# Designs tried in a protein design run: peptides against a protein of PDB entry 6MBK. Part 171

Target 1, 240 residues: chain A of PDB entry 6MBK
Amino acid sequence: GFEMVNFKEEGFGLRATRDIKAEELFLWVPRKLLMTVESAKNSVLGPLYSQDRILQAMGNIALAFHLLCERASPNSFWQPYIQTLPSEYDTPLYFEEDEVRYLQSTQAIHDVFSQYKNTARQYAYFYKVIQTHPHANKLPLKDSFTYEDYRWAVSSVMTRQNQIPTEDGSRVTLALIPLWDMCNHTNGLITTGYNLEDDRCECVALQDFRAGEQIYIFYGTRSNAEFVIHSGFFFDNNSH

## One batch from the design tools (peptide; made by RFdiffusion4, then SolubleMPNN)

Design b2_p20_4_s2 (from b2_p20_4, 10 letters changed)
Fold by OpenDDE base, seed 1:
Structure b2_p20_4_s2 (fold): chain B 240 residues (1-240), chain A 20 residues (1-20)
Amino acid sequence: as target 1 above (240 residues)
Amino acid sequence: MLPPDWFPIERDFTPIPNIE
């Protein structure tokens, strides 16, 4: 029903291979295919996770390290997904000096600096952890953990993380949703949800899509300023 | 329209927080 395509102006996205009607369930992703805090705990990262308070308290960082560990693992189940991720992002952590100077005239500069500071501090902390903690010795990133690695991972998570229910529905956890997160953004309504009965993410079509058309979703109600700061995305038709 | 019992999934563009 769809395929991954590199579009000229928008980069990678999903294209319909057949006509899809509005509200049609065209895409679903079972929990077992997601990268979650739980899958991180069940991975090679698990022992370290169990011993580090920050990994335990900050699910997004846990996902970032999960992503790094899996990227560094040639036989990782998620290699096909990871290879679809951008190698760089248009987010503040990747801004050049001229872009930062431009933002100095805006209120967004404080958020940018905060991201720089926080990310640097986190990297410094975890660099020490990776170098000294016994449970870090077996991590595939042990000998290759650079700031660029960490910047990429946290940027990937920051731009792609989603809240989903735990298996029992009692709590909310964080997840990266492969394939689905390749959909580019358009204005509209949220058309993705989690089906606990079938234990999967489900996406229904926001509108009719003809064969050959790009499939768009609505990421959420955000201003363009928020998109720039958090995702690096700017949508011209964003009504917010 | 999504069912009312559906847990909505919205892209969570959360900034990187301070470490504890």
Scores: peptide ipSAE 0.167, ipTM 0.765, DockQ to the pose 0.845
Fold by OpenDDE base, seed 4:
Structure b2_p20_4_s2 (fold): chain B 240 residues (1-240), chain A 20 residues (1-20)
Amino acid sequence: as target 1 above (240 residues)
Amino acid sequence: MLPPDWFPIERDFTPIPNIE
């Protein structure tokens, strides 16, 4: 019912190939297709994950490294997804000097500087880990791990990470949701949830979409992490 | 495309704990 399209101004997005009605379940992504902390643990990153406290404690960083490892793996299952990701982001880590100067007059400047500092520190730490830890030897990024790589990965995760339930539903974990996160943003309501019975992320149409129209979703107020409604779909006028 | 009001949350870049 949809196809991936590179839109001129918006980059990659989803276009309807048929008429889609509001509230129609048009898109679902099984857990096995997600990039999760668990898939990171089960990947080539697993041995290092098992021995690094920071990776264990910070699922977002685990996802970032998972993303980098898979990007560097030609045969990665997620290559098609990774190729759809932007090469650059409109995140603070990519701000130019003029943008930073503009923000100096705002309260956001403190968060920006915090991100710069934290990201730099994280990179420095993991650079050393990758160079010295035995379980890092088999990582595809062993010989090529730059700040630009890390900046890209953390920005990718930061803009696209989602909270989803664990398989047993007892806890919350982090995930990148391929295909689904290609939908560009529009104002509206959250229309994405996780179906534990079928073990998949489900997205219902925010509105009617005609064949040939771009399919938009509401990103929420802060990040893609706020998309997933664990208790179901809230279609009430929670216009945030 | 990011929403116009989108801003990264601090939790995404928590300080690295001092590994003693």
Scores: peptide ipSAE 0.036, ipTM 0.645, DockQ to the pose 0.067; fails the geometry check
Fold by OpenDDE base, seed 2:
Structure b2_p20_4_s2 (fold): chain B 240 residues (1-240), chain A 20 residues (1-20)
Amino acid sequence: as target 1 above (240 residues)
Amino acid sequence: MLPPDWFPIERDFTPIPNIE
């Protein structure tokens, strides 16, 4: 087994409560527990989703609004998950002036400015949509939709979104995977997959973990630059 | 390490693009 622990330097993570062997299936998350584009469509956001071309075209934004709606809903099923998410991120959207200045000499600065511009445009668009569209009237965020809300939501999605197969396996969709995404990152190999037969995400242990040890996973083959830009962290031993 | 019938799950760091 495992338990949720708030590690001082890493935030929330998973700690083994017993010895876990390498390649042992220790964690699985059924589709019904995921926050997906489909669950967004089936939520209070559904009517607006069906009428807005941007939400339909951009699954990541749909997930962002799904997060915002569920966060604003006290009885949301995903409240326990949402409460584990950081309130702020180390992503470019949260960079201070000095941090931006340090990146001016790097190629990353173009991506940083692009994120600022894109996010601002998206917010402006959806602010108007939420204010004027009939299907937005019943959204929990109707009277409380700030830029800070939006940048938090898109940052949450940017750092945690995953590609998973649709239920029939014919296409790929986007999902936030509660509990699983609490695992912090280490170098290694991908040890998570989607089991279509059981319709669930499955994670096997990257290595042996003793009782009391934090359980780490490998997020994927990414450069440190990509981690900084998209996840807000740097991994010293990243060989990519 | 993963069974061949699994769909591998990797974190998606795709930036949110500009609105077209």
Scores: peptide ipSAE 0.178, ipTM 0.772, DockQ to the pose 0.879
Fold by OpenDDE base, seed 3:
Order: C-alpha cells, then sequence, then structure tokens
Structure b2_p20_4_s2 (fold): chain B 240 residues (1-240), chain A 20 residues (1-20)
C-alpha cells in the first residue's frame, strides 16, 4: 500500500500506492524487525553489554552501539534500514559556531552545551572500554571507533528512538522502528501504537491519502526548542 | 571514572495506546 520515495523538499518519505482511508491500519512492524535494547543484548555486543554497567543503565547508548556494530557488519539484517539513515544530522552535536551563537539568546543553550559535554565524556569513556575490555575484541568497530562514529550513532538514536513495551508488557524499552520512522511529520493526533497480542507496532492513517500522495504522521507535541534539541529542526506550524 | 551523564535523546512518537 506504500513505497519509499525521495521527495524534492522533504527527502525520503512514504508514498501511498493505493487509496488509504483514515484510521486504516496501513503499516505494521513486528518486534523481530525492530532494533531494540534486547536485540542489542542478543547481538555481538551482548558479551560487552553484560559486563559494562553504563551500557546496562543507559539503553539509548546500548542502541547507539548496536547501530555501530550492525553498520560495520556487511551481512547485518538491518543493513537496508541503516543505509536509509542520514549520514549527518542537524542536531546540536553538529552545530557550527553561528548556530550556537543564535541559540545563546534562547533557553536551549544550556541543554546544547550539556549535550555536547556529556557526549564527549561518553565517547572518552567508551573509547577506553573498546581499547581495553576483553569482550570488545570481537566487535567490528574495535579498530574504527571515532568520535564522528559515536556522534552519528547517538544522533541517530536521539532522533529516532521510541518507547515500546517489553514482550510481557511489564516494562518499557527503547526501539528503532524501521520503515515507520521514514514517515514525515504533519499536525494532527498520534496514530501509532504497540499491539502486544500480535507483538508489533501498528500505524493507522491520520487522514485519507490518495494513491500517489505522501503519507504523513504526527510526531507528537513539542516546542520548537525541543525539536532543535531532540530532532534538530524547527516547525513553522508547530502549535506549541 | 565518573559514569556518563544522561543526555536528551528523545523521539517519543510511540504512545502505547494498544490499537486493537
Amino acid sequence: as target 1 above (240 residues)
Amino acid sequence: MLPPDWFPIERDFTPIPNIE
């Protein structure tokens, strides 16, 4: 019912191949296709994860390393997804001096500096871990772990991570949702949820979409400052 | 070594309404 298309202004997005009615379930992604903290634990990263307290405590960092390991693995199941991710982001970690100067007049500046400082500290910590920990020896990134790699990975997670329930529904975990996260944003209501019975993410259409139209979803309620901090861009029509 | 601080990396786009 849809296809991936590179639009002139928005970049990659989803286009309807048939008429889709409002509230129609047009897209679902089973848990097995998601990149999650659990899939990270079950990957080549698993042994290191089991021994590093920071990876265990910070699921977002676990996802970042999961992305890096899978990107460095030519036969990774997620290669088609990873290849669709941007090579660079407009997030604070990529800000130039002029962009930082602009934000000095806003309340976001402290969060920008904090994010940069924390990311640098995390990289320094994990650089040492990758170089010295015995379970890091088999990681495909062992000899190719740069700050640019780490910056990209955490920015990818920052802009795309989602909270989903665990398999038993007792806890919340983090996930990247392939294909679904290619949908571009429009104003509206949240139309994506997790179906525990079928163990999948489900997205229903926000409105009617005709064949050939781009499919949009509502990302959620955020201020422009929050969009800059978390997603790296402003929305002119942001209601908050 | 001090543990790394949490940093904001959020795209909370999956509120968990069970769409049944």
Scores: peptide ipSAE 0.060, ipTM 0.621, DockQ to the pose 0.072; fails the geometry check

Design b2_p20_4_s3 (from b2_p20_4, 8 letters changed)
Fold by OpenDDE base, seed 1:
Structure b2_p20_4_s3 (fold): chain B 240 residues (1-240), chain A 20 residues (1-20)
Amino acid sequence: as target 1 above (240 residues)
Amino acid sequence: SLPPDWFPIELDFTPIPDIS
């Protein structure tokens, strides 16, 4: 099994309570727990989504608005996940004047300016949509949609969105995966994939882990992590 | 067999189509 442990600097994460073998599937997350373009369509955002061509064309923006709507909904299923998200990000949208000035001497400045420009334009567009579109009246963010909100949502999606197959497997779509986006995959010890047959995200060990070792799967507070785990994270207790 | 790998992708900031 796995246990929840508070790791220094990383927050609450999972630790193996048994040996895990290389190439062992030890953790999976079913589609029903994911924030997807489809779940956005099935949410309070659905009516607006069905009428706005940009939301339909840009799944990442649809996810951003889905995230904002769910954040503004006290009874959202994803509240425990959303509460684990950073309040700020290291994306260009959060660069301060000094950081931008520093980048002026680099080629990166063009990308930064492009990102700023595009995000500002998107915000302006959707601000108008939210204020004027009939289907926006039911959105919990209607009276509270600031640039800071949009910047946060866009940055959240930018840093955390993953490509997964659609339910029918015919194409790819975008998803935010609770707990998964807090995993540190930089060490190359874990790989992730989607199992369409079982309709789940799967985490596979790339090396052997001993009992008591950190698996580098992190979440926010213990209560939030426990909620997600108990709600749909499954562990394979059978080593191969 | 291992499932197909995926990774977080960067947000595409495609400009808003000019619906003129």
Scores: peptide ipSAE 0.024, ipTM 0.522, DockQ to the pose 0.142
Fold by OpenDDE base, seed 3:
Formats: C-alpha cells, structure tokens, sequence
Structure b2_p20_4_s3 (fold): chain B 240 residues (1-240), chain A 20 residues (1-20)
C-alpha cells in the first residue's frame, strides 16, 4: 500500500506503507474513476456536447468543461480529487507582464500569444453558448462562468491530461487520472500502461521500495499526455 | 455557424521553455 504525503522538497507524493518489490503492480486506477471525454458525455454536459461541434472536435475542451461542471457540483464523485488541484498554474496563461516581456526576446513568444488568443476566443464563444443554448440551462455554470474559471480548467487539462485507449482499444481518448496526479515523477524507463483486459491504468515498480520511502513514477521525458500512450497499451499482443 | 478559422481552435500544448 501507499499513502499521500507532503514531502518538503518535492511536494505532494506517495509514500510506501509496506515493502514494494520491483516489477510489482502497486498502483492501478480503473476507468470508472477517471474523468474522460466519455464521462463528460454521460454527465450533465452530455446534451450540450451532442450539439456543439467544438466540444465534439476538441476532447481537451470537453474535459475542461467536464472539470468545471463537476467542480460546481457539491455531490460530484470527483470532488475529493478536484479539491487537490492547484488554484493557479505556471502556464503561459498565468504569466505576468514581466515574464511575457522577457519572452519577447525568445521564439516562445509566438506560442504564448497563440495560447492567449485561442483561449480568449474559446472563452468568448462558450460564454455565449452557455448564456444562449437551451442545453446549457441545466449546467451549474449558467450563472457563473468567468475567464478565470476557463483559464483554470484549460490549464488543469493542459498540465494533467493523459491519452488512454477507448474501451475497445480502437481509438485514443483523453483522461484525468486522480490518483496519478498525486505521484511525483522522475526520469527513467516508463513503467506505466493501460490494461485493456482489466480496463485500468497500471503502474509497476521499477525498483524495490521500503516502507516509509517515497514512491516515484518513471516517465522519462514524456509529457503527461503522452505518458500512457508511449508506455503502450497492455493488450494480448503487447510485448512487455 | 463558426467561422472556419475558429473550428477547431487548437490549444497548443507545446512545452514552453522554463524561463526561471
């Protein structure tokens, strides 16, 4: 087993409560616990999703709205997870004027401006949708949908989204993985994948951990979004 | 209908270099 601990140097992470052996499956998260595009479709957002082309085309935005709707729902299953999320992020959308000014001398400035522009346009579009679309009337966002809300949700998804297979393994979808976000990461071999047979995210220990030690997940240089995909899907023909 | 240039409005998730 493991427990969540706030480590002084690394922040929140997992600590082993027992000895864990190398190659042991110590962490798994079933699909039913994930926030996915599919769970968004099955939520209060579903009717709007079915009629909005942008939500249908951009799974990351669908996930952002799913996150906002669940945050605004006191009885949401994901409340314990959502409450652990940062209130602000170190993404370009949160950069101060001095940071942006510094970036003006770099090639990154065009990407920053693009993110600002795109996010602002998306917000303006969806603000109108939420105010006018019939299927938006039942959303908990109807009376309060600010740019700060949208910026937070987009940044949450940007920094935490993962690519996972659909239930049939035929396509890729996006997911927030609650328990996964509580792990600290280190460079190394990727020991994470998706087990389609058991329909869950899985992580195996690369090394032995003793009771009381911090557990690190190895992801190499992969982004969060690419982590599960590049680890491979664990199906019958996967060479592990 | 959204203008074609608005569909899709991609969020660029390209990593930004650490400026710290």
Amino acid sequence: as target 1 above (240 residues)
Amino acid sequence: SLPPDWFPIELDFTPIPDIS
Scores: peptide ipSAE 0.023, ipTM 0.551, DockQ to the pose 0.035
Fold by OpenDDE base, seed 5:
Structure b2_p20_4_s3 (fold): chain B 240 residues (1-240), chain A 20 residues (1-20)
Amino acid sequence: as target 1 above (240 residues)
Amino acid sequence: SLPPDWFPIELDFTPIPDIS
């Protein structure tokens, strides 16, 4: 077992409540608990999603709006998860002037400006959509959709989105993985995969953990939604 | 906390087509 703990230096993480052995399946998250593009489609956002080409084309934005809608919904199933998310991020969208100035001498500045510009444009577009589109009238964020909200949601998705298979395994979709993404990161091998047979995300222990120790996992490179596709899809036949 | 993968954020945020 494990428990959620607020560690002083690292923030929220998972702590072992018993001894966990290396390679032990200690954590699994069924698809029904994930925030996915599909769950966004099936939510209050669904009608708008079905009529907005950008939401349809950009799963990450769909997740961002899904996150905002669920955050604004007191009875959302994902409230416990959303409450664990950082209120701010160390992403370019949160860079202060001094940080931007420091990056001016680097090639990174172009990416920062591009991201900021794109995000601002997206916000402006969706602000108009939310104000004018009939299917936006029922969205809980209709009267409270700020750039700060959008910045937060985009940053949340950017830092936490993962690629998982669709239910039929034919395609890849984007997902936020509650509980799993609360683990703090360490260097090592990716020990997370998706079990299609059981339709769940699975995490095995990277090492032995004793009761009371913080559980660390390796997320891989999260820059791209390319979570674990290469190493971690436990296809049925890989009898590991 | 997840390490902020802040750079390079190739957020392939496809530019919103200018609905001009």
Scores: peptide ipSAE 0.018, ipTM 0.551, DockQ to the pose 0.057; fails the geometry check
Fold by OpenDDE base, seed 2:
Structure b2_p20_4_s3 (fold): chain B 240 residues (1-240), chain A 20 residues (1-20)
Amino acid sequence: as target 1 above (240 residues)
Amino acid sequence: SLPPDWFPIELDFTPIPDIS
């Protein structure tokens, strides 16, 4: 097994509670535990989703609103997971004026401004939708939808979204994966995949871990773990 | 200080598509 631990330098991560062997399946997350575009469609957000073209076209925004709706719902199934999420992020949307000024001398400034522009436009659009659309009346965020809320949700999805197959395996969809995003990452071989037969995300151990050691996983190439989406979980027939 | 590997970042949220 494993347990959640706050490591001094790396922050929260997973620690082995027993010896784990290389290639051992030690972590799996069933689809039923995932926050997906499909679960968003099946939630209180469903009626609005069915009538809003932006939500339908942009699964990441659908996840952001799904996250906000569930956060605002005291009895949400995902409350235990949501409570593990950071209250703020190191994404450009949280940069202060001095940080932005520093970036003005770099090529990154164009990307930062683009992200600010896109996020602001999305917020303005959905603020109006939430205020005026009949199907927004049942949303727990109807009376309280701030830019700070949206910034947080967007940043959460931006840093934590994954691609997984649909139930029939015919397409890909987006998902937030509890426990999975608590693992710290290392470079190396991909040791993650999606098992369609058991309908779950799976992770095999990259190496041997002893009881008490921190577990690291690798599920794709990341330039920066805090800013880049998790690599898509592809069905790799890891011959167990 | 921003880590050197922060550049470039991938923008996960695209512009709002033109909804006609």
Scores: peptide ipSAE 0.022, ipTM 0.527, DockQ to the pose 0.076

Design b2_p20_4_s4 (from b2_p20_4, 8 letters changed)
Fold by OpenDDE base, seed 1:
Structure b2_p20_4_s4 (fold): chain B 240 residues (1-240), chain A 20 residues (1-20)
Amino acid sequence: as target 1 above (240 residues)
Amino acid sequence: MLPEDWFPIERDFTPIPDIS
């Protein structure tokens, strides 16, 4: 009922291949297809994860390393998904000098500097870990772990991470949701949820979409300023 | 719009905290 399309102004998105009615369940993604903290633990990253307190405490960083490991693995199941991810982002970690200077006149500059500092510190820490930890020798990124790699991975996570329930529903974990996260944003209501019974993410149509139309979702209740700072996105009609 | 039995999924743009 949909296809991946590279739109001229919005980049990659989903386009309806048939008429989709409002509230129709048109897209679902089973847990087994998600990149989660749990899948990271079950991957080549698992041994290191089990011995590094930061990876254990910070699921988003675990996802970032999961992305890097899978990207560096030619036979990774998630290669098709990873190839759809942007190579660069319009987020603070990618801001040029002039963009940073522009933001110096705003209160957002503190968040930008915080991201720079935090990311640099994280990279320095994990660079040392990867160079010295025995279990890091098994990682496909062992000989190729640059700041650019890490910047990309954490930017991917910060712009695409989602909270979903664990399999038993007792806790919340983090996940990247392939295909679904290609939907571009429009104003509206949340139309995506996790169905624990069927163990999958489910997305219902926000509105009617005709065949050939781009399918949009509402990312959440956030201001345009927050979108710019955290996702690099600006939506003119965002009422928040 | 979502059923009550769903766990709503909202895109999470939370920055990664400092490791300190």
Scores: peptide ipSAE 0.377, ipTM 0.874, DockQ to the pose 0.851
Fold by OpenDDE base, seed 4:
Structure b2_p20_4_s4 (fold): chain B 240 residues (1-240), chain A 20 residues (1-20)
Amino acid sequence: as target 1 above (240 residues)
Amino acid sequence: MLPEDWFPIERDFTPIPDIS
């Protein structure tokens, strides 16, 4: 019912291949296809995860390293997904001097600088971990872990991470949701949820989409400022 | 538009906190 398409100006998105009706369940992604903290634990990162307090405490960083490890693995199950991710982002960590200067007169500047500081500190910490920790020796990024790599990974996570329930539904964990996160944003209502019974993410159509139209979703209640700062998007029609 | 038995999924734009 849909296909991945590289749209001009918007990058990759989903296009309907047939007419899709509003509220139709057109997309679902089973847990096994997700990149989660759990899949990170079950990957080559697992041994290090089990011994690093920060990876354990910060699932988003675990996802970032999971992305990096899988990207560096030619036979990774998630290679098709990873190849769809932007190589660069329009987020603060990628801002040029003029963009930062523009924000200096805004309340957003504090958040921008915070991201710079936090990311730098994280990288410095994990660079040392990767260089010195025994369980980091077999990581595919062992000999190639640059700030640019980390910047990309955390930017990917910060723009694409999702809270989903654990398999037993007792807690909330973090996940990247392949295919689904290809949907670009529009104003509307939340139309995605996790179905624990079937153990999958489910997305229903926000509106009618005709064959050939791009399928959009509503990311959530966010201000334009938050979108710019955290996702790199600016949606003119955002009412929040 | 989500069934009540669904766990709603919103894109999480929360910045990664300081590790300190």
Scores: peptide ipSAE 0.373, ipTM 0.878, DockQ to the pose 0.871
Fold by OpenDDE base, seed 3:
Structure b2_p20_4_s4 (fold): chain B 240 residues (1-240), chain A 20 residues (1-20)
Amino acid sequence: as target 1 above (240 residues)
Amino acid sequence: MLPEDWFPIERDFTPIPDIS
């Protein structure tokens, strides 16, 4: 029903290969295909996770390290997904000096400085952990953990993380949703949800899409200012 | 337009907090 395409101006997105009707379930992703905190715990990162309090307390950082470990693993199940991720981002962590100077006259500068400071502190902490902790020896990133690696991983998580229920529905956890997160943004209503009975993410069409048209979704009620500060994205038609 | 039994999913752009 759809294919991945590189569009002009918008980059990668999904294109309909047939006519899709509004409210039609056109895309679903089972839990086993997601990158989650739970899959991180069940990976080569598991032993370190079980002994590091910060990894346990901060699921987003756990996902970041999960991405780094899987990226460094040639036979990783998620290699096809990881290869579709941007190599760099337009987020504050990648801002040039001129962009930072411009923001000095705005309230956004405090958020930028906070991200820089927080990311640097996190990297310094985990660099030491990776160098000294016994369970870090088996990690594929043991001898190749740079700030650039960490910056990329946390930027990937900050721009693509999603809250989903745990398997039993008792708690909320974090997940990256392959294929689905290739959809570009348009104004509208939320059309994606998690189906616990079938244990999968499900996306229904926001509107009719003809064969050959790009498929868009509504990311949420975030303002353009929040998108720029937190994801580096700006959408002209965002009504929020 | 989502079914009532769905857990709605929206993109989460929340910054990663300080570890301190």
Scores: peptide ipSAE 0.384, ipTM 0.877, DockQ to the pose 0.844
Fold by OpenDDE base, seed 5:
Structure b2_p20_4_s4 (fold): chain B 240 residues (1-240), chain A 20 residues (1-20)
Amino acid sequence: as target 1 above (240 residues)
Amino acid sequence: MLPEDWFPIERDFTPIPDIS
């Protein structure tokens, strides 16, 4: 019903291969295909996760390290997904001088600087952990863990993380949703949810899409400013 | 059609907090 396509200006997105009707369930992703905090715990990162309080407390960082470990693993199930991720982002951690200067006249600059400081502190902490912790010895990133690696990973997470229920539905956890997160943004309503009965993410079409058209979703109630600051996206017709 | 009981998913652009 759809295919991955590299669109001009928008990058990778999904294109309909057939007519899709509004509210049609056209895309679903079972839990087992998601990159989650739980899958991170069950991966090569598990032993370190079990010993590091920050990884345990900050699921987003756990996902970032999960991405890095899986990226460094040639046989990772998520290699096809990881290969679809941008190599760099238009988020604050990648801002050029001109972009930073532009924001100096706004309150957004404080958020940008905060991201810089936070990311640097996180990297410094985990660099030490990776170098010294016994459970880090077998990680594929042991001998190669750069700031650029970390910047990429956290940027990937910050732009693609989603809250989903745990398997038992008792609490919320974080997940990256392969394939689905390639959908680009348009104004509308939330059309994606997690179906606990079938244990999968489900996406219904926001509108009718004809064969050959790009499939868009509504990312959520975020302002353009928030998109720029945290995702690098800008949508002129965003109602928020 | 959307299930009546589902957990809505929106993209989460929340920045990663300071670890200090």
Scores: peptide ipSAE 0.363, ipTM 0.871, DockQ to the pose 0.807

